# Peptides against a protein of PDB entry 3NZW, part 88

Target 1, 212 residues: chain A of PDB entry 3NZW
Amino acid sequence: TTTLAFRFQGGIIVAVDSRATAGNWVASQTVKKVIEINPFLLGTMAGGAADCQFWETWLGSQCRLHELREKERISVAAASKILSNLVYQYKGAGLSMGTMICGYTRKEGPTIYYVDSDGTRLKGDIFCVGSGQTFAYGVLDSNYKWDLSVEDALYLGKRSILAAAHRDAYSGGSVNLYHVTEDGWIYHGNHDVGELFWKVKEEEGSFNNVIG
Target 2, 222 residues: chain B of PDB entry 3NZW
Amino acid sequence: QFNPYGDNGGTILGIAGEDFAVLAGDTRNITDYSINSRYEPKVFDCGDNIVMSANGFAADGDALVKRFKNSVKWYHFDHNDKKLSINSAARNIQHLLYGKRFFPYYVHTIIAGLDEDGKGAVYSFDPVGSYEREQCRAGGAAASLIMPFLDNQVNFKNQYEPGTNGKVKKPLKYLSVEEVIKLVRDSFTSATERHIQVGDGLEILIVTKDGVRKEFYELKRD

## One batch from the design tools (peptide; made by RFdiffusion4, then SolubleMPNN)

Design b2_p16_3_s4 (from b2_p16_3, 7 letters changed)
Fold by OpenDDE base, seed 5:
Structure b2_p16_3_s4 (fold): chain B 212 residues (1-212), chain C 222 residues (1-222), chain A 16 residues (1-16)
Amino acid sequence: as target 1 above (212 residues)
Amino acid sequence: as target 2 above (222 residues)
Amino acid sequence: QTFDIFANPALQEWYL
């Protein structure tokens, strides 16, 4: 898996691959690694598929309950804390989760929290999470600027996942891309890695390690 | 050291059509190299037009299917005989599986049915309850032999329109029930030839708006 | 690498 999220002047970009594996077996190329908790809040999934799906779905329920009880959307801080507290209770039990909780509230603005099954909870502007994270960081860090246009930011997110999909055997399938603004998240499509790779290679003149 | 799990072999396969779904399984049950039964059905009609199979350790599979059937029963009791939708069934099965997260059911689970729009649906589960809706899925012993075939023949992977220099993929289209049955039969006959844990018989459950139909075909008995 | 709960490759949990 490779997931990433970063803050920039235009909000948050979230990009993820879609491969699931079972050892050396490619179990799926079409897994949804983003949960749409509400129109303003996203969760990303890395690690055990069941752990992530189960507990992030549970988190969604908790966020909805908060909204019903408090008549206000849950903050990104609170949502991430709920998940963090949950996984901390299971510390040592063998959960495998690396997640980013990304969203917007009027109080917080665009916000990203990293939460993992080790009990780590971090607020930050840039995170890459998964087996391909270092590959994604290589591209993302090299090109990241706060002042990126929305178009450039979307491309950078997509391009970073593509780099990881290229180098990480456990990442691939497609890129799912999101843009989070004050008006909520916007889905920017599913981009097949095979097609995207050749397109990017041609347009950039990159990936010259591969002969077309 | 003691291993609480067994492996009873077998293979299962689900394919979703436009207005139908198919879930098929061989009827061989084995332990190690010994055939326990040449006809032990492992694909079940669970009611509400949902068919289910949990392949791997048969004891766990049977337990899971029984629990799900019971869940369907209680769903009717609690919700005025409301039909359990296939997506709700999938969620329920996730909870059944994940409820044993730390001593999992040693099975690969597939369910098939129709979604709320009447479209064919196949859901696949790992042993601990992750799930995904797909057009097709093979599970069990010969899954690694069959799944690539399904990628090619159901999802038309690596197929391109002639004369396009590989630039235009073969378009996705639904298969007819007859075409699906052919693919299922070819899958299992091929798997039987190459895998000792697959054979004897093939039972296919076809789900349509009219209900569940069963078909049976002989497989190689070696 | 993937997190494997089962030794049998045919019955392993999915890892993202």
Scores: peptide ipSAE 0.435, ipTM 0.810, DockQ to the pose 0.385; fails the geometry check
Fold by OpenDDE base, seed 3:
Structure b2_p16_3_s4 (fold): chain B 212 residues (1-212), chain C 222 residues (1-222), chain A 16 residues (1-16)
Amino acid sequence: as target 1 above (212 residues)
Amino acid sequence: as target 2 above (222 residues)
Amino acid sequence: QTFDIFANPALQEWYL
């Protein structure tokens, strides 16, 4: 898996691959690694598929309960804390989760929290999570700046996942791309890695390690 | 050291069509190299036009299916005999599986039916309850032999329009029930030839708006 | 980078 999220002047970009594996077996190429918790809040999944899918779905329910009780959308901080507290209760039990909770509230603005099954909870501007994270960081860090246009930021997110899909055997399938703003998240499509790779290679003149 | 799990072999396969879905399984049950039964069905009609199979350790599979059937029963009690939708069934099965996250059911689960729009639906589950809706899925002993074939023949992977120099993919289209049955039969006959844990018989459950129909075919009895 | 609690390769958990 490779997931990433970063803050920039235009909000948050979230990009993820879609491969699931079982050892050397490619279990699926079409897994949805982003949960849409509410119109303003996303969760990303890396690690055990069931752990992430189950508990982030559970998180969604908790976030909805918060809204019903408090008559206000849950903060990104609070949502991430709920998940963090949950996984901490299971510490040592063998959960495998590397998640990002990304969203917007009026109070916080665009916000990203990293939460993993070790109990780590971090607020930050840039995270890459998964077996391909270092490959994604290589591209993302090299091109990131706060003042990216929305278009450039979307491309950078997509391009970073593509790099990871290329180098990480456990990442691939497609890129699912999101842009989060004050008006909520916007889905920017599913981009098949096979097609995207050749397009990017041609347009950029990159990936010269591969002969067409 | 005590190992609570066995492996009873077998293979299952689900394919969704436009207005139907199929779930098929061989009827061989084995332990190690011994055939326990040449006819032990592992695909079940669970009511509400949902068919289910949990392949792997048969004891766990049977337990899971039984629990799900009970879940369907209670759903009717609690919701005025409302039909359980396939997506709700999938969510329920996730909870059944994940409820044993730390002592999992040793099975690969597939369900098939129709979604609320009347479209064919197949859901597959890992042993601990992650699930995905797909057009097709193979599970069990010969899944690695069959799944690539399904990728090619159902999802048309690596197929391109002639004369396009590989630039235009073969368009996705639904298969007819007859075409799907042919693919299922070819899959299992082929798997039987190459895997000792697959054979004896093939049972196919076909789900349409009219209900569940069963077909049976002989496989090699080696 | 896999989550596998089963010896049987046909019955492994999916890992993302």
Scores: peptide ipSAE 0.436, ipTM 0.818, DockQ to the pose 0.383; fails the geometry check
Fold by OpenDDE base, seed 4:
Structure b2_p16_3_s4 (fold): chain B 212 residues (1-212), chain C 222 residues (1-222), chain A 16 residues (1-16)
Amino acid sequence: as target 1 above (212 residues)
Amino acid sequence: as target 2 above (222 residues)
Amino acid sequence: QTFDIFANPALQEWYL
């Protein structure tokens, strides 16, 4: 898996691959690694598929309960804390989760929290999570600027996942791309890595380790 | 060291059509290299136009299917005989599986039916309850032999329009029930040739708006 | 990178 999220002047970009594996077996190329918790809040998935899917769905329920009880949307901080507290209760039990909770509230603005099954909870501007994270960081860190246009930011997110998909055997399938703004998240499509690779190679003159 | 799990072999396969879905399984049950039964059905009609199979350790599979059937029953009691939708069934099965997260059911689970729009639906589960809706899925012993074939023949992977120099993919389209049955039969006959845990018989459950139909075909008994 | 809960590679937990 490779997931990433970063803040920039235009909000948050979230980009993820879609491969699931079971050892050397490609279990799926079409897994949804982003959960849409509400129109303003996203969760990303890395690690055990069931652990992530189950508990992030549970998180969605908790977030909805918060809205019903408090008559306002849950904060990104609170949502991430709920998940963090939950996984911490299971510390040592063998959960495998590397998640990012990304969203916007009027109180916080665009916000990203990293939460993992070790109990770590971090607020930050840039995270790459998964087996391909280092490959994604290589591209993302080299090109990241706060002042990126929305278009450039979307491309950078997509391009970073593509780099990881190219080098990490456990990442691939497609890129799912999101842009989070004050008006909520916007889905920017599913981009098949096979097609995207050749397109990017041609347009950039990149990936010269592969001869077409 | 004692292993609480067994492996009873077999293979299952689900394919969704436009207005139907198919879930198929062989009828061989084995332990190690011994055939326990040549006809032990592992695909079940669970009511509400939902068919289910949990393949791997048969004891776990049977337990899971029974629990799900009970869940359907209680759903009717609690909700005035409301039909359980396939997506809700999938969520319920996730909870059944994940409820044993630390001592999992040793099974690959597939369900098939129609979604709320009348479209064919196949959901597949890992042993601990992650699930995905797909057009097709193979599970069990010969899944690795069948799944790539399904990628090619159901999802048309690596197929291109002639004369386009690989620039235009073969368009996705739904398969007819007859085409799906052919693919299922070819899948299982081929798998039987190459895997000792697959054979004897093939039972296919076809779900349409009119209900569940069963078909049976002989496989090699070697 | 991956988590296998079973000895049988055919029945593995999916890993993301």
Scores: peptide ipSAE 0.447, ipTM 0.817, DockQ to the pose 0.395; fails the geometry check
Fold by OpenDDE base, seed 1:
Formats: structure tokens, sequence, C-alpha cells
Structure b2_p16_3_s4 (fold): chain B 212 residues (1-212), chain C 222 residues (1-222), chain A 16 residues (1-16)
């Protein structure tokens, strides 16, 4: 898996691959690694598929309950804390989760929290999470600027996942791309890595290690 | 070292069509290298036009299916005989599986039916309850043999339109029930040739708006 | 005692 999220002047970009594996077996190429918790809040998945899917779905329920009780959308801080508290209760039990909770509230603005099954909860501007994270960071860090245009930011997110998909055997399938703004998240499509790779290679003149 | 799990072999396969879905399984049940039964059905009609199979350790599979069937019953009791949708069934099964996260059901689960729009639906589950809706999925012993074939023949992976220099993919299209049945049969006959845990018989459950139909075909018995 | 219940590839949990 490779997931990433970063803040920039235009909000948040979230990009993820879609491969699931079982050892050396590619279990799926089409897994949704982003949960749409509400129109303003996303969760990303890395680690055990069931752990992430189950608990982030559960998180969605908790977030909805918050809205019903408090008559206000849950903050990104609070949502991430709920998840963090939950996984911390299971610390040592063997959960495997590397998640990012990304969203917008009027109170917080665009916000990203990293939450993992070790109990770590971090607020930050840039995170790459998964087996391919270092590959994604290589591209993302090299090109990141706060002042990126929305178009450039979307491309950078997509391009970073593509790099990871290229180098990480456990990442691939497609890139799912999101842009989060004050008006909520916008889905920017599913981009098959096979097609995307050749497109990017041609347009950039990159990936010269591959003949074609 | 105590192993609470067995492996009863077998293989299952789901394919979703436009207005139908199929879930198929061989009828061989084995332990190690010994055939326990040549006809032990592992694909079940669970009501509400949902078919289910949990392949792997048969004891766990049977338990899971039984629990789900019971869940369907109680759903009717609690919700005025409302039909359980396939997506809700999938969620329910996730909870059944994940409820044993730390002592999992040792099974690969697939369900098939129609979604609320009448479109074919196949959901697959790992042993601990992650699930995904897909057009096709193979599970069990010969899944590794069949799944790549399904990628190619259902989802048309690595197929391109002639004369396009590999630039235009073969367009996705729904397969007819007849085409799907052919693919299923070819899959299982092929798997039977290469895997000792697959064979004897093939039972296919076909879900349409009119209900569940069953078909049976002989497989090699060697 | 520990047992790797996912040693069988056909019955292994999915990892992202």
Amino acid sequence: as target 1 above (212 residues)
Amino acid sequence: as target 2 above (222 residues)
Amino acid sequence: QTFDIFANPALQEWYL
C-alpha cells in the first residue's frame, strides 16, 4: 500500500493506490483505501485490510453519532482521537493500521492526522503511509510547495503514488485521488496505473529505466 | 503443536453479470490427501436471493453460513420481513467474521446476489472480514489458478483491440449467463486437472430476479 | 503457543 495526504494553499490532496496482497499473492487491484466518512472527512487505509475497513467504518458511525448528539460536525482532531483511543485499547492485540484522517471544519480548516495501531497520533502537513511510503516521499518531498495550484497538487499526489506503485511490489492497481476543500472532498477519479504510467512517461520523459 | 484448524480444500467462484450473479463451488471435501466426500455442497441459498459460500475449514464455513442464515431470519423478525439487501448482508458478514478477529473463521467467503438496482453483485471476504464488491472472485485451494483466468476473461485484463498497437483496451461488457456458465465450467475443469483438492462435482447457483437456480456438473473424480 | 493461521495462502488475510 501507498497512501499520502498533504496540505497546501488549496486544501488537502489525498491519493492512494488500490492493491491488496496476501503474501506474494495480489489479492485485489481495486480496493478502496479511502473511506468517505462524511462530505468533509476522509480516512485512508494501510495495513490489515479488515482492521482498517472495520474500524474506520466504525469511526464513521461514531462521527455520525457525534453530529447527532452535538448538532455539529465532528472535528478532525476529535475524529482522529476517537480512532486513536480505540486502537490504543487494542495495543498489543495485533491490529495493523496506518491511517490518515483528513478533513475540513470551519474551526480547524484543512487538517490531517496520522493514526496508527502503535498508538501514534500526529497532526501534520504531509504524510505518506504504507509499504511504498518512502517512494512516494521521494517524489512528494522533491516537488512539494505550499503554493501549488490545485491542478499541480493533484498531479503531484497522483504522481507520487505512481512512483510508489512502480517501485513497491505491494502497491499498484490504480490511483484514487481526492481534493478536500472547505466545501468538502471532491473525488478526482480512479487512474489505472498501467495507463497512467505510460501517459506520465510520455509527457514527462520520466521513468527512463523502463524501455517503451 | 495444536492446530485448531483443518483444511477441507475445494474451490469457489463468483461472477456477477448484468442482471444475474453466479456462485459456484466444487463438491469435493478432503482432509490432507484423503477425500472425505465427493458430494458435499458448499454453496448455499441463504434466502432473500443471497447465495453464500465460506470455503476453507468446513467446520468454520458451516458455522458462519449458519450464523448468517440465522441473521437473515432475525432481520425479518425485526424489520417486518424486509428483504435483506446484498450490501447489508455483506456488512453483516463482516461483523460476523471480525467478531472473531482474534480466532478467525478459517474461510474465504463469497456471496452473490442482486443489488438494489437489480444488478449482479459478488462480495468477497478475507478470513477476518475485509470485503469488496467485485465482478468476479475465486476462492479456496485453486483460487490462484482461476483468478488470473477470470481477470482475463471477465475483466478482459491484458486484452486490447486489434490494430491499436495495444493502446486501446478491450471494452468491458457484461457476459451472458451462458457465457458465465461456460467460464465457470472451464475454470473448474482446468483447476481439477491441476489441483488435487478440487474435483468430483461442480454446483452452480445462479441468482436472478426470479430466484436461485441450481446447476450441477460432473468433474473428474481421480 | 503461537500458530500462524494464515500460512495457507488460500486463507490469508488481506494486507494493504
Scores: peptide ipSAE 0.444, ipTM 0.811, DockQ to the pose 0.472; fails the geometry check

Design b2_p16_4_s1 (from b2_p16_4, 9 letters changed)
Fold by OpenDDE base, seed 5:
Structure b2_p16_4_s1 (fold): chain B 212 residues (1-212), chain C 222 residues (1-222), chain A 16 residues (1-16)
Amino acid sequence: as target 1 above (212 residues)
Amino acid sequence: as target 2 above (222 residues)
Amino acid sequence: QQPPLPRSPSLDEWEL
């Protein structure tokens, strides 16, 4: 898996691959690694598919309960803390989760929290999570600026996942791309890596390690 | 040294059509190299137009299916005989599986039915309850032999329109019931040739708006 | 300790 999220002047970009594996077996190329908790809040998935899918869905329920009780959307800080507290209770039990909780509230603005099954909870501007994270960081860190246009930011997110999909055997399938603003998240499509790779290679003159 | 799991072999396969879904399984049950039964059905009609199979360790599979059938029963009691939708069934099965997260059911689970729009639906589960809706899925012993074939013949992977220099993919389209049955039969006959844990018989459950029907075909008995 | 997961490709836990 390779997931990433970063803040910039235009909000948050979230980009993820879609491959699931079971050892050397490619279990799926079409997994949804972003859970849409509500129109303003996203969760990303890396690690055990069931652990992430189950507990982030559970998190969604907790967020909805908060909204019903408090008549206000839950903060990104509180949502991420609920998940963090949950996984901390299971510390040592063998959960495998590397997650990012990304969203917008009026009080916080665009916000990203990293939460993993070790109990780590971090607020930050840039995270890459998964077996391909270092490949994604290589591209993302080299090109990131706060002042990126929305178009450039979307491309950078997509391009970083593509790099990871290329180098990490456990990442691939497609890129799912999101832009989070004050008006909520916007889905920017599913981009098949097989098609995207050749397009990017041609347009950039990149990936010259591959003969095409 | 503690291993509470067995392996009873077999293979299952689900394919969704436009207005139908198919879930098929061989009827062989084995332990190690011994055939326990040549006809032990592993695909079940669970009511509400939902068919289910949990392939791997048969004791776990049977337990899971029984629990799900019971869940359907109680869903009717608690919700005024409301039909359980296939997506709700999938969520329920996730909870059944994940409820044993730290002592998992040793099975690959597939369900098939129709979604609320009347479209064919197949959901597959890992042992601990991750699930995905797909057009097709093979599970069990010969899944690795069949799944690539389904990628090619159901989802038309690696197929391109002639004369386009490989730039235009073969368009996705739904398959007819007859076409799906052919693919299922070819899958299992081929798998039987190459896997000792697959054979004897093939039972296919077809789900349509009119209900569930069953078809049976002989496989090699060697 | 919890029991091990299956080691068959079709039975293994899915990892992301």
Scores: peptide ipSAE 0.390, ipTM 0.786, DockQ to the pose 0.386; fails the geometry check
Fold by OpenDDE base, seed 4:
Structure b2_p16_4_s1 (fold): chain B 212 residues (1-212), chain C 222 residues (1-222), chain A 16 residues (1-16)
Amino acid sequence: as target 1 above (212 residues)
Amino acid sequence: as target 2 above (222 residues)
Amino acid sequence: QQPPLPRSPSLDEWEL
């Protein structure tokens, strides 16, 4: 898996691959590694598919209950804390989760929290999470600026996942791309790596380690 | 070290069509290298136009299917005989599987039916309850032999329009029930040739708006 | 105190 999220002047970009594996077996190329918790809040998935899918879905229910009880959307801080508290109760039980909770509230603005099954909860501006995270960081860190245009930011997110998909055997399939603003998240499509790679190679003159 | 799990072999396969879905399984049941049964059905009609198979350790599979059937029963009791939708069934099965997260059901689960729009639906599960809706999925012993074939023949992977120099992909389209049955039969006959845990018989459950139909075909009895 | 129940001996779990 390779997931990433970063804050910039235009909000948050979230980009993820879609491969699942079971050892050397490619279990799926079409896994949805982003859960749409509500129109303003996203969760990303890395680690055990069932652990992430089950508990982030549960998180969605808790977030909805918050809205019903408090008559207000849950904050990104509170949502991430609910998940963090939950996984902490299971600490040592063998859950495998590397998640990012990304969203926008009027109180917080655009916000990203990293939450993992070790009990770590971090607020930050840039995270790459998964087996391909270092490959994504290589591209993302080299090109990141706060003042990126929305278009450039979307491309950078997509391009960083593509780099990871190219180098990490456990990442691939497609890139799912999101832009989070004050008006909520916007889905920017599913980009098959098989097609995207050649497009990017041609347009950039990159990936010259591959002949074709 | 004691191993609480067995492996009863077999293979299952689901394919969704436009207005139908199929779930197929061989009828061989084995332990190690011994055939326990040449006809032990592992694909079940669970009611509400949902068919289910949980392939791997048969004891776990049977337990899971029974629990799901019971869930359907109670759903009717609690909700005035409301039909359980396939997506709700999938969510329920996730909870059944994940409820044993730390002592999993040793099975690959597939369900098939129609979604709320009447479109064919196949859901597949890992042993601990992650699930995905797909057009096709193979599970069990010969899944690694069949799944790549399904990628090519159902989802048309690596197929291109002739004369386009690989620039135009073969368009996705739904397959007819007849075409799907052909693919299922070819999948299982091929798998039987290359895997000792697959064979004897093939049972196919076809789900349409009119209900569940069963078909049976002989496989190699080697 | 019961010993912990064993996980599946195979890695059939999907990993992301």
Scores: peptide ipSAE 0.423, ipTM 0.796, DockQ to the pose 0.283; fails the geometry check
Fold by OpenDDE base, seed 1:
Structure b2_p16_4_s1 (fold): chain B 212 residues (1-212), chain C 222 residues (1-222), chain A 16 residues (1-16)
Amino acid sequence: as target 1 above (212 residues)
Amino acid sequence: as target 2 above (222 residues)
Amino acid sequence: QQPPLPRSPSLDEWEL
């Protein structure tokens, strides 16, 4: 898996691959690694598929309950804390989760929290999570600027996942891309890596390690 | 060290069509290299036009299917005989599986039916309850032999339109029930030839708006 | 302490 999220002047970009594996077996190429918790809040998935899917779905329920009880959308801080508290209770039980909770509230603005099954909870501007995270960081860090246009930011997110999909055997399938603003998240499509790779290679003149 | 799990072999696969879905399984039940039964059905009609198979350790599979059937029953009791939708069934099965997260059911679960729009639906589950809706999925002993074939023949992976220099993919289209049955039969006959845990018989459950139909075909018994 | 209940083989669990 490779997931990433970063803050920039235009909000948050979230990009993820779609491959699931079971050892050397490619279990799926079409896994949805982003949960749409509400129109303003996303969760990303890396690690055990069931652990992430189950608990982030559960998180969605908790977020909805918060909204019903408090008559206000849950903060990104609180949502991430709920998940963090939950996984901390299971510390040592063998959960495998690397998650990012990304969203917007009027109080917080665009916000990203990293939460993993070790109990780590971090607020930050840039995270890459998964087996391909280092590959994604290589591209993301080299091109990231706060002042990126929305278009450039979307491309950078997509391009970073593509790089990871290229180098990480456990990442691939497609890139799912999101842009989060004050008006909520916007889905920017599913981009098949097979098609995207050749397009990017042609347009950039990149990936010269591959002789087409 | 005591291993609580057995492996009863077998293989299952699901394919969703436009207005139907198919879930098929062989009828061989084995332990190691010994055939326990040549006809032990592992694909079940669970009611509400949902068919289910949990392939792997048969004791766990049977337990899971039984629990799900009971869940369907209770759903009717609690919700005035409301039909359980396939997506809700999938969520329910996730909870059944994940409820044993720390002592999992040793099974690959597939369900098939129609979604609320009448479109064919196949959901697959890992042993601990991650699930995905897909057009096709193979599970069990010979899944590794069949799944790549399904990728190619159902989802047309790595197929391109002739004369396009590999630039235009073969367009996705729904397969007819006849085409799906052919693919299922070819899959299982091929798997039977190469995997000792697959064979004897093939039972196919076809879900349409009119209900569940069963077909049976002989497989190699050697 | 009872030994932890055995987990199914990792080969069958989906990982992201």
Scores: peptide ipSAE 0.419, ipTM 0.787, DockQ to the pose 0.299; fails the geometry check
Fold by OpenDDE base, seed 3:
Structure b2_p16_4_s1 (fold): chain B 212 residues (1-212), chain C 222 residues (1-222), chain A 16 residues (1-16)
Amino acid sequence: as target 1 above (212 residues)
Amino acid sequence: as target 2 above (222 residues)
Amino acid sequence: QQPPLPRSPSLDEWEL
């Protein structure tokens, strides 16, 4: 898996691959590694598919309960804390989760929290999570600027996942791309890695290690 | 070292059509190198136009199917005989599987039915309850032999339009029920030839708006 | 530590 999220002047970009594996077996090329918790809040998945899918769905229910009780949308801080508290209760039980909770509230603005099954909870501007995270960071860190246009930021997110999909055997399939603003998240499509690779190679003159 | 799990072999396969879905399984049940039964059905009609199979350790599979059937029954009791939708069934099965997260059911689960729009639906599950809706899925002993075939023949992977020099993919289209049945039969006959845990019989459950139909075909008995 | 399930690829837990 390779997932990433970063803040910039235009909000948040979230980009993820779609491959699931069981050892050397490619279990799926079409897994949804982003959960749409509500129109303003996203969760990303890395690690055990069932652990992430089950508990992030549960998180969605807790977020909805908060809205019903408090008559206000849950903060990104509170949502991430709920998940963090839960996984902490299961510490040592063998849960495998590397998640990012990304959202926009009027109080917080665009916000990203990293939460993992070790009990780590971090607020930050840039995270890459998964087996391909170092490959994604290589591209992302080299090109990231706060002042990126929305178009450039979307491309950078997509391009970083593509780099990871190319180098990490456990990442691939397609890139799912999101842009989060004050008005909520916008889905920017599913991009097949096979087609995307050749397009990017031609347009950039990159990936010259592959002879077309 | 205590090993509570067995492996009863077998293979299952689900394919969704436009207005139908198919879930098929062989009827061979084995332990190690011994055939326990040449006809032990592993694909079940669970009511509400939902068919289910949990392939792997048969004891776990049977337990899971029984629990799900019970869940359907209680759903009717609690919700005034409301039909359980296929997506709700998938969520319920996730909870059944994940409820045993720390002592999992050793099974690959597939369900098939129609979604709320009347379109064919196939859902597959890992042993601990991750699930995905897919157009097709193979599970069990010969899944590694069949799944690549389904990628090619159902999802048209690595197929291109003639004369395009590989630039235009073959367009996706729904298969007819007759075409799907042919693919299922070819899949299982081929798997039977190459895998000792697959054979004897093939039972196919076809789900349409009119209900569940069963078909049976003989497989090689070696 | 629960003993790992004898894992065939088709029966393995999915990892992301």
Scores: peptide ipSAE 0.403, ipTM 0.795, DockQ to the pose 0.406; fails the geometry check

